# Ledger of designs, part 23: peptides against a protein of PDB entry 2N1D

Target 1, 169 residues: chain A of PDB entry 2N1D
Amino acid sequence: EVKVKIPEELKPWLVDDWDLITRQKQLFYLPAKKNVDSILEDYANYKKSRGNTDNKEYAVNEVVAGIKEYFNVMLGTQLLYKFERPQYAEILADHPDAPMSQVYGAPHLLRLFVRIGAMLAYTPLDEKSLALLLNYLHDFLKYLAKNSATLFSASDYEVAPPEYHRKAV

## One batch from the design tools (peptide; made by RFdiffusion4, then SolubleMPNN)

Design b1_p11_5_s3 (from b1_p11_5, 6 letters changed)
Fold by OpenDDE base, seed 3:
Structure b1_p11_5_s3 (fold): chain B 169 residues (1-169), chain A 11 residues (1-11)
Amino acid sequence: as target 1 above (169 residues)
Amino acid sequence: DKVLKLIEKLL
C-alpha cells in the first residue's frame, strides 16, 4: 500500500468539506472560480520561480500532468459524496467534452490525495521512482497548505436549492 | 490516521 500523508493543516478542512456537503446540504459552486487546472499551473509557476531544479527523473510539468490525469479519471467515481451526484450529472450533461479539472476546484482536488495512494499501488513504478513521485505529491500538498486561506473557504459553497433536494432523493 | 480513514469511508 502506498501511503500519502496529508498535512495536518489540511485535515480539518477535509472534515469541514464533508460537513458542508453531507450535513449542511451545500454544494461547491461550479464551475469553480479557480479550477484544478489553474491551481496546478500556479504550482508549476511557483516551483519554476523558486529556481529549484527538479530531479532528473521527474519534472514539475510531468507531476502536474499526472495529477491532472488522475483527477480527471477519479473525480466521478472516487471523489464525490452521494449528495453531489446529481450536480455531477448536470455538469456532464452541460459540459460533455470538458475535463473535470476545468470544472472543479481545490476541495475536490484535495480529496484526490485521500484516494490516490490506492491507485498508485498498481502503477508499474520501481521503488526509486515511486519515492520520487511521492516526494513531489507531498511537496504539492505542502503548497496547498501554504495557500489554504485562498484555496479553501466555506464561502465557495451554497445551500442546494429545493429542486435539487427533490432530485437528490 | 482516523480523519483520513473516516473521509475515505464517507466518499
Scores: peptide ipSAE 0.409, ipTM 0.930, DockQ to the pose 0.026
Fold by OpenDDE base, seed 5:
Structure b1_p11_5_s3 (fold): chain B 169 residues (1-169), chain A 11 residues (1-11)
Amino acid sequence: as target 1 above (169 residues)
Amino acid sequence: DKVLKLIEKLL
């Protein structure tokens, strides 16, 4: 399969994220204070500020658009732990027309990169395009790692109320 | 990768 390398700095967070939700029965606060759209926008602006050529700017925009699309498609079916399902249902009811990239934040975005490799393996991309995409994905992940202190925090989670436990478990 | 494989199974 297509291998998307996640920075070592972010791997422990994936475990902490899982632990917070599955074992500690906490939920990420929604809507996110900094949603996926905002994170991607910041990344795009960061790349554009580096003095890239027009072609590179175009490529960044396409990559951002792609990540957003993949996230919005995969969030509900691939990126949630079982304990998060009732929360997701509530989000859909409260925000039926909002893309999940406007609701969820960095932790769920990072989960995308756990799954995206397998998805890309079955995507019809030529070798050159795939290599280019992977380079940008890795670049984005490095950006997440660089900003991990502000993007990934256990303080963004809270203990689910008793009513929620009755729904989820 | 053991960590990623574990998370993949738990999601």
Scores: peptide ipSAE 0.404, ipTM 0.928, DockQ to the pose 0.026
Fold by OpenDDE base, seed 2:
Structure b1_p11_5_s3 (fold): chain B 169 residues (1-169), chain A 11 residues (1-11)
Amino acid sequence: as target 1 above (169 residues)
Amino acid sequence: DKVLKLIEKLL
């Protein structure tokens, strides 16, 4: 199994995220004010501003594209709690042609990294390529941790309306 | 990691 290490700073957020949704019966406000696409774009620009070489810039872009693709594939099947399923159905109805990376935000993106390791285990990558990928994934996670104050906030959640409770439970 | 395993299980 490929192990993706989550920064210690972000682990409490994963718990808070779960608590907000499952126990407090709240929902992340959708569409996100800052969606996954924009977060990845900001990361890429951040790396560029740090003086990346052409090769490094290319690698960052590829990693960003990969993260986006994995997110869009995995969101609906692997990154949602049961309570979020009705909301997801509404999103699909309201945004039928939009990738979920344009709808969801940082909390769901972080959830990707809880599951991505298992998925990467089935990806035919050589040892060197896998190591490079993992380095960039960890680098991205460090970026999320660095910007956690703006990316992860309970204020982005809201109590689900009573009618939602009735159909969700 | 217990936290990650728990979240993975709850998802």
Scores: peptide ipSAE 0.396, ipTM 0.926, DockQ to the pose 0.026
Fold by OpenDDE base, seed 1:
Structure b1_p11_5_s3 (fold): chain B 169 residues (1-169), chain A 11 residues (1-11)
Amino acid sequence: as target 1 above (169 residues)
Amino acid sequence: DKVLKLIEKLL
């Protein structure tokens, strides 16, 4: 199995995210004020602003595209707690053609990295390519940790209404 | 990692 290390700074947030949803019965506000597309764009721009080479920029763009693709594929099946399923269904009904990277935000993006290692294990990548990918994934996670104060906030969640509880249970 | 295993299980 491919191991993707989550920064220690972000591990408590994963617990808080779980707690907000599952125990406090809250929902992340959708569509996200800052969606996954925007986060990835900011990361790419951040990397480009550091004076990287053309090859480095290309690699960043490919990684961003890859993260986006994996997120869009995995969100509905791998990254949602049971309590969030009705909300997801509503999103699909209201925005059937919108990629989930335009709807969801940082907390769900972080959840991707809990699961992505297992998926990468089945991806036909050579050792060198996998190592490079992992380096970029860890770099991106460090970026999330650095910007965690603005990306991860309990204020982005709201208590689900009673009618939602009835359909979620 | 206990935290990651927990979250992975709960998702």
Scores: peptide ipSAE 0.398, ipTM 0.927, DockQ to the pose 0.026

Design b1_p11_5_s4 (from b1_p11_5, 7 letters changed)
Fold by OpenDDE base, seed 2:
Structure b1_p11_5_s4 (fold): chain B 169 residues (1-169), chain A 11 residues (1-11)
Amino acid sequence: as target 1 above (169 residues)
Amino acid sequence: DKILELIRKQL
């Protein structure tokens, strides 16, 4: 299997996210104030502002595109807790043609990296390409950690209404 | 990692 190392700084947030949803019965506010597309765009711009060459810019764009694609594919089936399923159904009804990277935000994006390693294990990549990809994924995770104060907040969650509880669990 | 495994199993 492919190991994607989550920064230690972000692991507590994964626990808090899990707790907010599963134990406190809260939901992340959707559509996200800062969606996955925006986060990835900020990362790309951040990398470009550091004086990267054209080749590095291209690589960053490819990584961003890849993360976005994986997120959009995996969100509905891999990145939601049971309690979030009704919310997802509502999102699909309200935004039938919108990619989930335009709806969801940082917490769900971080969840991607909990599971992406297993998906990459089935991807036919050579060792050099995989190593390069992993390097960029880890670099992106470092970026998330660096900006965690602005990207991850319990205030972005809200207690689910009684009507939601009746159809959720 | 127990934390990651817990999260992974709950998703």
Scores: peptide ipSAE 0.462, ipTM 0.935, DockQ to the pose 0.026
Fold by OpenDDE base, seed 1:
Structure b1_p11_5_s4 (fold): chain B 169 residues (1-169), chain A 11 residues (1-11)
Amino acid sequence: as target 1 above (169 residues)
Amino acid sequence: DKILELIRKQL
């Protein structure tokens, strides 16, 4: 198993996110005000502004691209709670050609890192590449933690209407 | 980590 360590600062948010969805029966507002694409772009720009070399910039872009791809592949099957399934179905119906990285936001992106380790375990990567990838993933998670006040908010959720409850149950 | 495991199981 490839272990991706979640910053301690973000673990409480994962719990809050879980609670909002599964226990309080709320939904994250979609499409996200700040989607995954935007978050990744901000991260990349942040890293580039820190005086990275061309090689470092290339690596950041590759990591961002990888995170985006994994997110888009895993969102529908791995990153949703049961209660969110009807919402996802509606999103697919309304936006059939939109990548989920343009629809969902920070909370779902954070969920990716709960599951990505298991997926990476089955990805053929040499030790050096894997170590480098993990370093960047952890760096990105630290970025999320530093910006958690703006990226993670309960106000981005809303109570699902009764008609939604009937679809979800 | 029990918290992460809980989240993993619920997703």
Scores: peptide ipSAE 0.465, ipTM 0.935, DockQ to the pose 0.026
Fold by OpenDDE base, seed 5:
Structure b1_p11_5_s4 (fold): chain B 169 residues (1-169), chain A 11 residues (1-11)
Amino acid sequence: as target 1 above (169 residues)
Amino acid sequence: DKILELIRKQL
């Protein structure tokens, strides 16, 4: 397995997120006020503003594109707790043409990095390319940690309505 | 990491 280290600053949030959903039976408000696309765009702009070379800027764009792709592929099958499944079904019905990166936000994006290591283990990347990718992923995670106060908040969750509880797993 | 493992199992 490829080890993707989550910053210690973000681990408590993962626990809170887990607790809000699985134990408190709350749901993240969708569509997100700040979706994954927006977060990635802000990150890319942040990196570009730091005086990166053309090659480095290109690499950032590729990493952002990759994260977006992985998120969109993995969200529905890998990044949801069981309690969130009915909500996801509703999202698919209401937004059939929208990628999930335009619907979901920071909490679900962070969950990606809990699972992405296992996925990367089976990708045909050479050692050098993998190391480079991991560096960018860790850099992005550090960015999330730096901006965690604005990206992660329990106020973005709400108690699921009674009718949801009756059908939720 | 026990915390991450817990979350990984729950997802």
Scores: peptide ipSAE 0.454, ipTM 0.933, DockQ to the pose 0.026
Fold by OpenDDE base, seed 3:
Structure b1_p11_5_s4 (fold): chain B 169 residues (1-169), chain A 11 residues (1-11)
Amino acid sequence: as target 1 above (169 residues)
Amino acid sequence: DKILELIRKQL
């Protein structure tokens, strides 16, 4: 198994996110005010502005593209709680052919890193490439932690309406 | 990590 370490600062948010959805029966407001695409774009711009260019590192754009692709592939099957499935079905109906990285936001993006390690274990990467990728993933997670106050908020969730509860049964 | 394990099982 490929281990992806999540910063301690973000672990409490994963619990809050889980609680909001599963126990409080709330839903993240969709489409997200700040979607995954924009978060990744901000990260890329942040890295470029710092001028920390190491020729031995993965290109930031490649890492961003990779995260986006994994998110879009895994969202529907691995990153949703059961209570969120009716919402996902409605999103698919209302936004056909739209990548989920344009619909969902930071909380679901963070969930990706809970599961991505298992997926990377089956990717045919050499040891050096895998190490570089992991370094960038950890760097991105540190970026999320640094900007957690603006990316993660319970105010982005809302109580599911009675009509939704009927669909979720 | 117990927290991460909980999340993994619930997703």
Scores: peptide ipSAE 0.457, ipTM 0.935, DockQ to the pose 0.025

Design b1_p11_6_s1 (from b1_p11_6, 5 letters changed)
Fold by OpenDDE base, seed 1:
Structure b1_p11_6_s1 (fold): chain B 169 residues (1-169), chain A 11 residues (1-11)
Amino acid sequence: as target 1 above (169 residues)
Amino acid sequence: DEIKELLDLLK
């Protein structure tokens, strides 16, 4: 197993996210005010603004692209609680060709990093490449932690209406 | 471990 360390600052949010959805029966408002694409773009720009070398900039772009790809692949099958399935189905029906990285936001992106380690264990990467990737993933997570006040908020969730509850069985 | 519990809840 490949271990991806979640910053301690973000672990409580994962719990809050879980609580909002599963216990309080709320839904993250979709489409997200700040979607995964924009978060990744901001991160890339942040890294570029720090005077990185061309090679480092290239690496950041590749990591961003990789995170986006993994998110889009895993969201529907790996990153949703049962209560969120009807919402996801509605999104697919309304936007069948839209990547989920343009719909979902920071909370679901953070969930990716809870799962991504297991997926990376089966990715054909050499040890050096994997180590480099992990370094960037941890760097990105630190970025999320640094900006957590603006990226994670319970106000981005709303109580699901009664008709939704009837669907979410 | 709350994170481990979350892993079990994700579907």
Scores: peptide ipSAE 0.038, ipTM 0.735, DockQ to the pose 0.027
Fold by OpenDDE base, seed 2:
Structure b1_p11_6_s1 (fold): chain B 169 residues (1-169), chain A 11 residues (1-11)
Amino acid sequence: as target 1 above (169 residues)
Amino acid sequence: DEIKELLDLLK
């Protein structure tokens, strides 16, 4: 299995995220004020501003595209807690043609990296490509950690209304 | 919860 290391700075947030949803019965406000697309765009621009070569910029764009694709594929099936399912259903009804990367934000994006390693194990990548990809994934996670104060906040969650509780198992 | 289980592994 391919192991994607989560920065130590972000591990507590994953726990808080889990707690907010599953134990405190809160929901991340959707659509996100800053969605996954925006986060990835900011990362790409950040990398560009750091003086990357053309080839490196191309690689960053490909990684961003890949992360976005993985997120959009995995969000609904792999990245949601049970309590979030009714919300997801509502999102699908209200935004049927929108990719989830335009709806969800940083917390759910971070959840991707908890799962992505297992998925990469089944991706036909050569050793060099895999190493490069992992380097960029870790680089991106480092970026998330650097910007965690603005990307991860309990204030982005809200207590689910009583009506939601009734329809949530 | 699968995600929680994975989170535990990350600790």
Scores: peptide ipSAE 0.043, ipTM 0.738, DockQ to the pose 0.026
Fold by OpenDDE base, seed 3:
Structure b1_p11_6_s1 (fold): chain B 169 residues (1-169), chain A 11 residues (1-11)
Amino acid sequence: as target 1 above (169 residues)
Amino acid sequence: DEIKELLDLLK
């Protein structure tokens, strides 16, 4: 099995994210003030500014595109808690043609890396290519950890209104 | 293992 290691700095946030939604019955404010597209763009620009011109098989832009695609595919089916399902349905109705990377933000993006390992196990990548990809994914996670103070905040969540609770299964 | 527990909650 392909294992993607989450930085220790970000593990407490995953717990807080879970607690905010499942126990405190809050929802992440959507559309996100800083969406997944913007986060990935900032990362790409950061890597370019650092002069990281390694001539490995995977370029930063390719990795960014891959993360975005995986997120857009997996968000609706694998990255949501049950309490978030009505919100997701509303988003689909209001923004039927928008990719979820333009709607959701850092917390849901981080959840992707909890699940992505199992998905990568079924990709036809050789060992060298997989190792390179994993290195880039870990590098991106380190970037998230470095910028966690601005990307992850409980203030981005709000208590779900009574009307929403009536919709919740 | 906190992560494994979270995995069970996601759907």
Scores: peptide ipSAE 0.040, ipTM 0.743, DockQ to the pose 0.028
Fold by OpenDDE base, seed 4:
Structure b1_p11_6_s1 (fold): chain B 169 residues (1-169), chain A 11 residues (1-11)
Amino acid sequence: as target 1 above (169 residues)
Amino acid sequence: DEIKELLDLLK
């Protein structure tokens, strides 16, 4: 198994996120005020500001593109709790052509990194490429941890209305 | 891993 370690600073948030959705029956407000695309863009710009070489900048862009792609592929099938499924259906109906990276935000992006390791295990990446990718993924997670105060907040969730409860299992 | 266990609730 390819293991992607979640920073200890962010693990409590994953628990809170789970609790907000599954136990408190809240929903993350969509579309996100800061979507996955913008988070990744900020990260890329942050890395560029650090004086990266052309090759390093290219690598960052590829990693960002990869994260975005994985997120868009996995969100609907791997990153949602059961309670969130009706909301997702509504999003698809209202925004059929929009990638989910333009709709969802940091909490769901963080969930990706809990699941992404299993997906990477099925990739034909060589050892060197995989190690490089993992380094960037951990670097990105560190970035999320550093910016957690602005990216993760319970105030971005709201209690689902009774009508929603009736269609959610 | 508590988080991994919790995230098993994901669909």
Scores: peptide ipSAE 0.040, ipTM 0.733, DockQ to the pose 0.028

Design b1_p11_6_s2 (from b1_p11_6, 6 letters changed)
Fold by OpenDDE base, seed 3:
Structure b1_p11_6_s2 (fold): chain B 169 residues (1-169), chain A 11 residues (1-11)
Amino acid sequence: as target 1 above (169 residues)
Amino acid sequence: KDIEELLKILK
């Protein structure tokens, strides 16, 4: 299995995220004030502004596009807690053609990296290409950690209303 | 299956 290491600085947030939703019965405010698309754009611009040279096989833009695609594919099936399912259904009904990267934000994006390793294991990449991809993924995670104060906040969650609890199984 | 397995990974 492909191992994607989550920075130690972000692991406590994953626990807080889980607690807010599963134990405190809160929901992340949707649509996100800062969605996945914007986070990825900021990362790409950050890398370009620093004048870092991209590897030949993996440009920053390609990595960003890949992360976005994986997120949009995996969000609904692998990245949601059971309590979030009714909210997701409502989003699909209201925005049937919108990619979820335009709706969800940093917390759900971070969840992707808990699961993405298993998906990458089945991707037909040679060892060198896989290593380069992993380096970029870890670099992006470091970026999230560096900007965690502005990307991850419990204030972006709110207590689910009583009518929502009736929908939740 | 779903993200509930996250607890097993983090703790």
Scores: peptide ipSAE 0.049, ipTM 0.770, DockQ to the pose 0.026
Fold by OpenDDE base, seed 2:
Structure b1_p11_6_s2 (fold): chain B 169 residues (1-169), chain A 11 residues (1-11)
Amino acid sequence: as target 1 above (169 residues)
Amino acid sequence: KDIEELLKILK
C-alpha cells in the first residue's frame, strides 16, 4: 500500500471533524463557503507565486486536477460518515450535475488523504512518477497545514436540526 | 474499511 503521511498538525483536526459530526451531531455547512475547487486553485496560485518553472507549474496543475478528480469520485462512496448521508442525498437532489468539489470544503478534502493511498496502490505509475506524485501530495498537505487556521474551523459546522435527526438512521 | 474506521486508527 502506498503510504500518504498526513501532517501531525492536521491529525487532530480529523478527530475534531469526526467528533463534530458523529458525536455532536453537527454538519459541515454546505455548499462550502470555500469549496475544494477554490482551495486547489489557491494552492496552484501559491505554487506559481513561489517562482516555479513552467514544467513545475504544469506538474502542479496536473496534481490539482488529479486531486479534484479523486475527490469527486471518492466523496460520496468513501469520505462520508453515516450521519452525513442525508445531507449528501439532499445535495445530490439539489445539485445533481455539480461536482462535489464545488460543494464540499477543506474537511472533506482532508479526508481524501486518509484513503487516497490505497487507491494509488492500484494506479499504474512508475517509481519516478509515483515519487513525484507523493511529493506533491505531501506538499499540498503541508499547504493545508500551513493554512489550517482558515481552512479548518468548527464554526463551519452547524447543529443538525431535529428534522435531520429524525431521518438520519 | 470506511472513513470512520480509518479515523479511529488516526487517533
Scores: peptide ipSAE 0.052, ipTM 0.764, DockQ to the pose 0.026
Fold by OpenDDE base, seed 5:
Structure b1_p11_6_s2 (fold): chain B 169 residues (1-169), chain A 11 residues (1-11)
Amino acid sequence: as target 1 above (169 residues)
Amino acid sequence: KDIEELLKILK
């Protein structure tokens, strides 16, 4: 299995995220004020502004595109807690043509990296390409950690209303 | 395959 290491700075957030949803019965406010598309765009611009070559810029764009694709594919089936399912259904009804990367934000994006390693294990990449990809993924995670104060906050969650609890699984 | 199982390990 491909191992994607989550920065130690972000591991506590994953626990807090889990606690907010599953134990405190809160929901991340949707649509996100800072969605996944915007986060990835900021990262790409950040990398491009640091004197990268054309080849490196191309690689960053491909990595960003890949992360977005994986997120959009996996969000609904792999990245949600059971308590979040009714909210997801409502999002699909309200935004049927929108990719989830335009709806969800940093917490759910971070959840992707808990699962992405297993998916990459089945991706037909040569050893060198996989190593390069992993380097970029870890670099992106470091970027998230560096900006964690603005990307991860309990204030982005709210207590689910009583009517939500009645239909929540 | 539920994320709750994976995050439980990270706790």
Scores: peptide ipSAE 0.052, ipTM 0.766, DockQ to the pose 0.026
Fold by OpenDDE base, seed 1:
Structure b1_p11_6_s2 (fold): chain B 169 residues (1-169), chain A 11 residues (1-11)
Amino acid sequence: as target 1 above (169 residues)
Amino acid sequence: KDIEELLKILK
């Protein structure tokens, strides 16, 4: 399989995210105050502001587009805990045509990188393209780690109401 | 494995 290394700084957050939802029965507040689209846009702008070449800018845009696409494809089937399923169903009902990258935020985006490696293993990419992609994925993860204080917060979660808990068993 | 099972490995 293709290995995507999660920065050590972000691993504790993945555990906290899991704990907040599965053990504390909280939900990430949706729609996110800072959604996946905005996070990716900020990253792209960050890379562009560093005086990169046109080719590098093109590569960043392609990576951002790819991450967005993978997120939107995988969110509903790969990135949710069982407790989050009723919330997801409500989101689909309220926003039937909206990509999930406009609804969900940093915690769910980070979950993508736990699973994306296995998916990339079955994607027909040449070795050079795959290496470049992996480099940017790791670069993006470093960006998330650098900005973790503003992107990941338990205050973005709230205790699910009793009626939700009863239907999410 | 679902996401819950994978993330438990990080604990």
Scores: peptide ipSAE 0.054, ipTM 0.772, DockQ to the pose 0.025

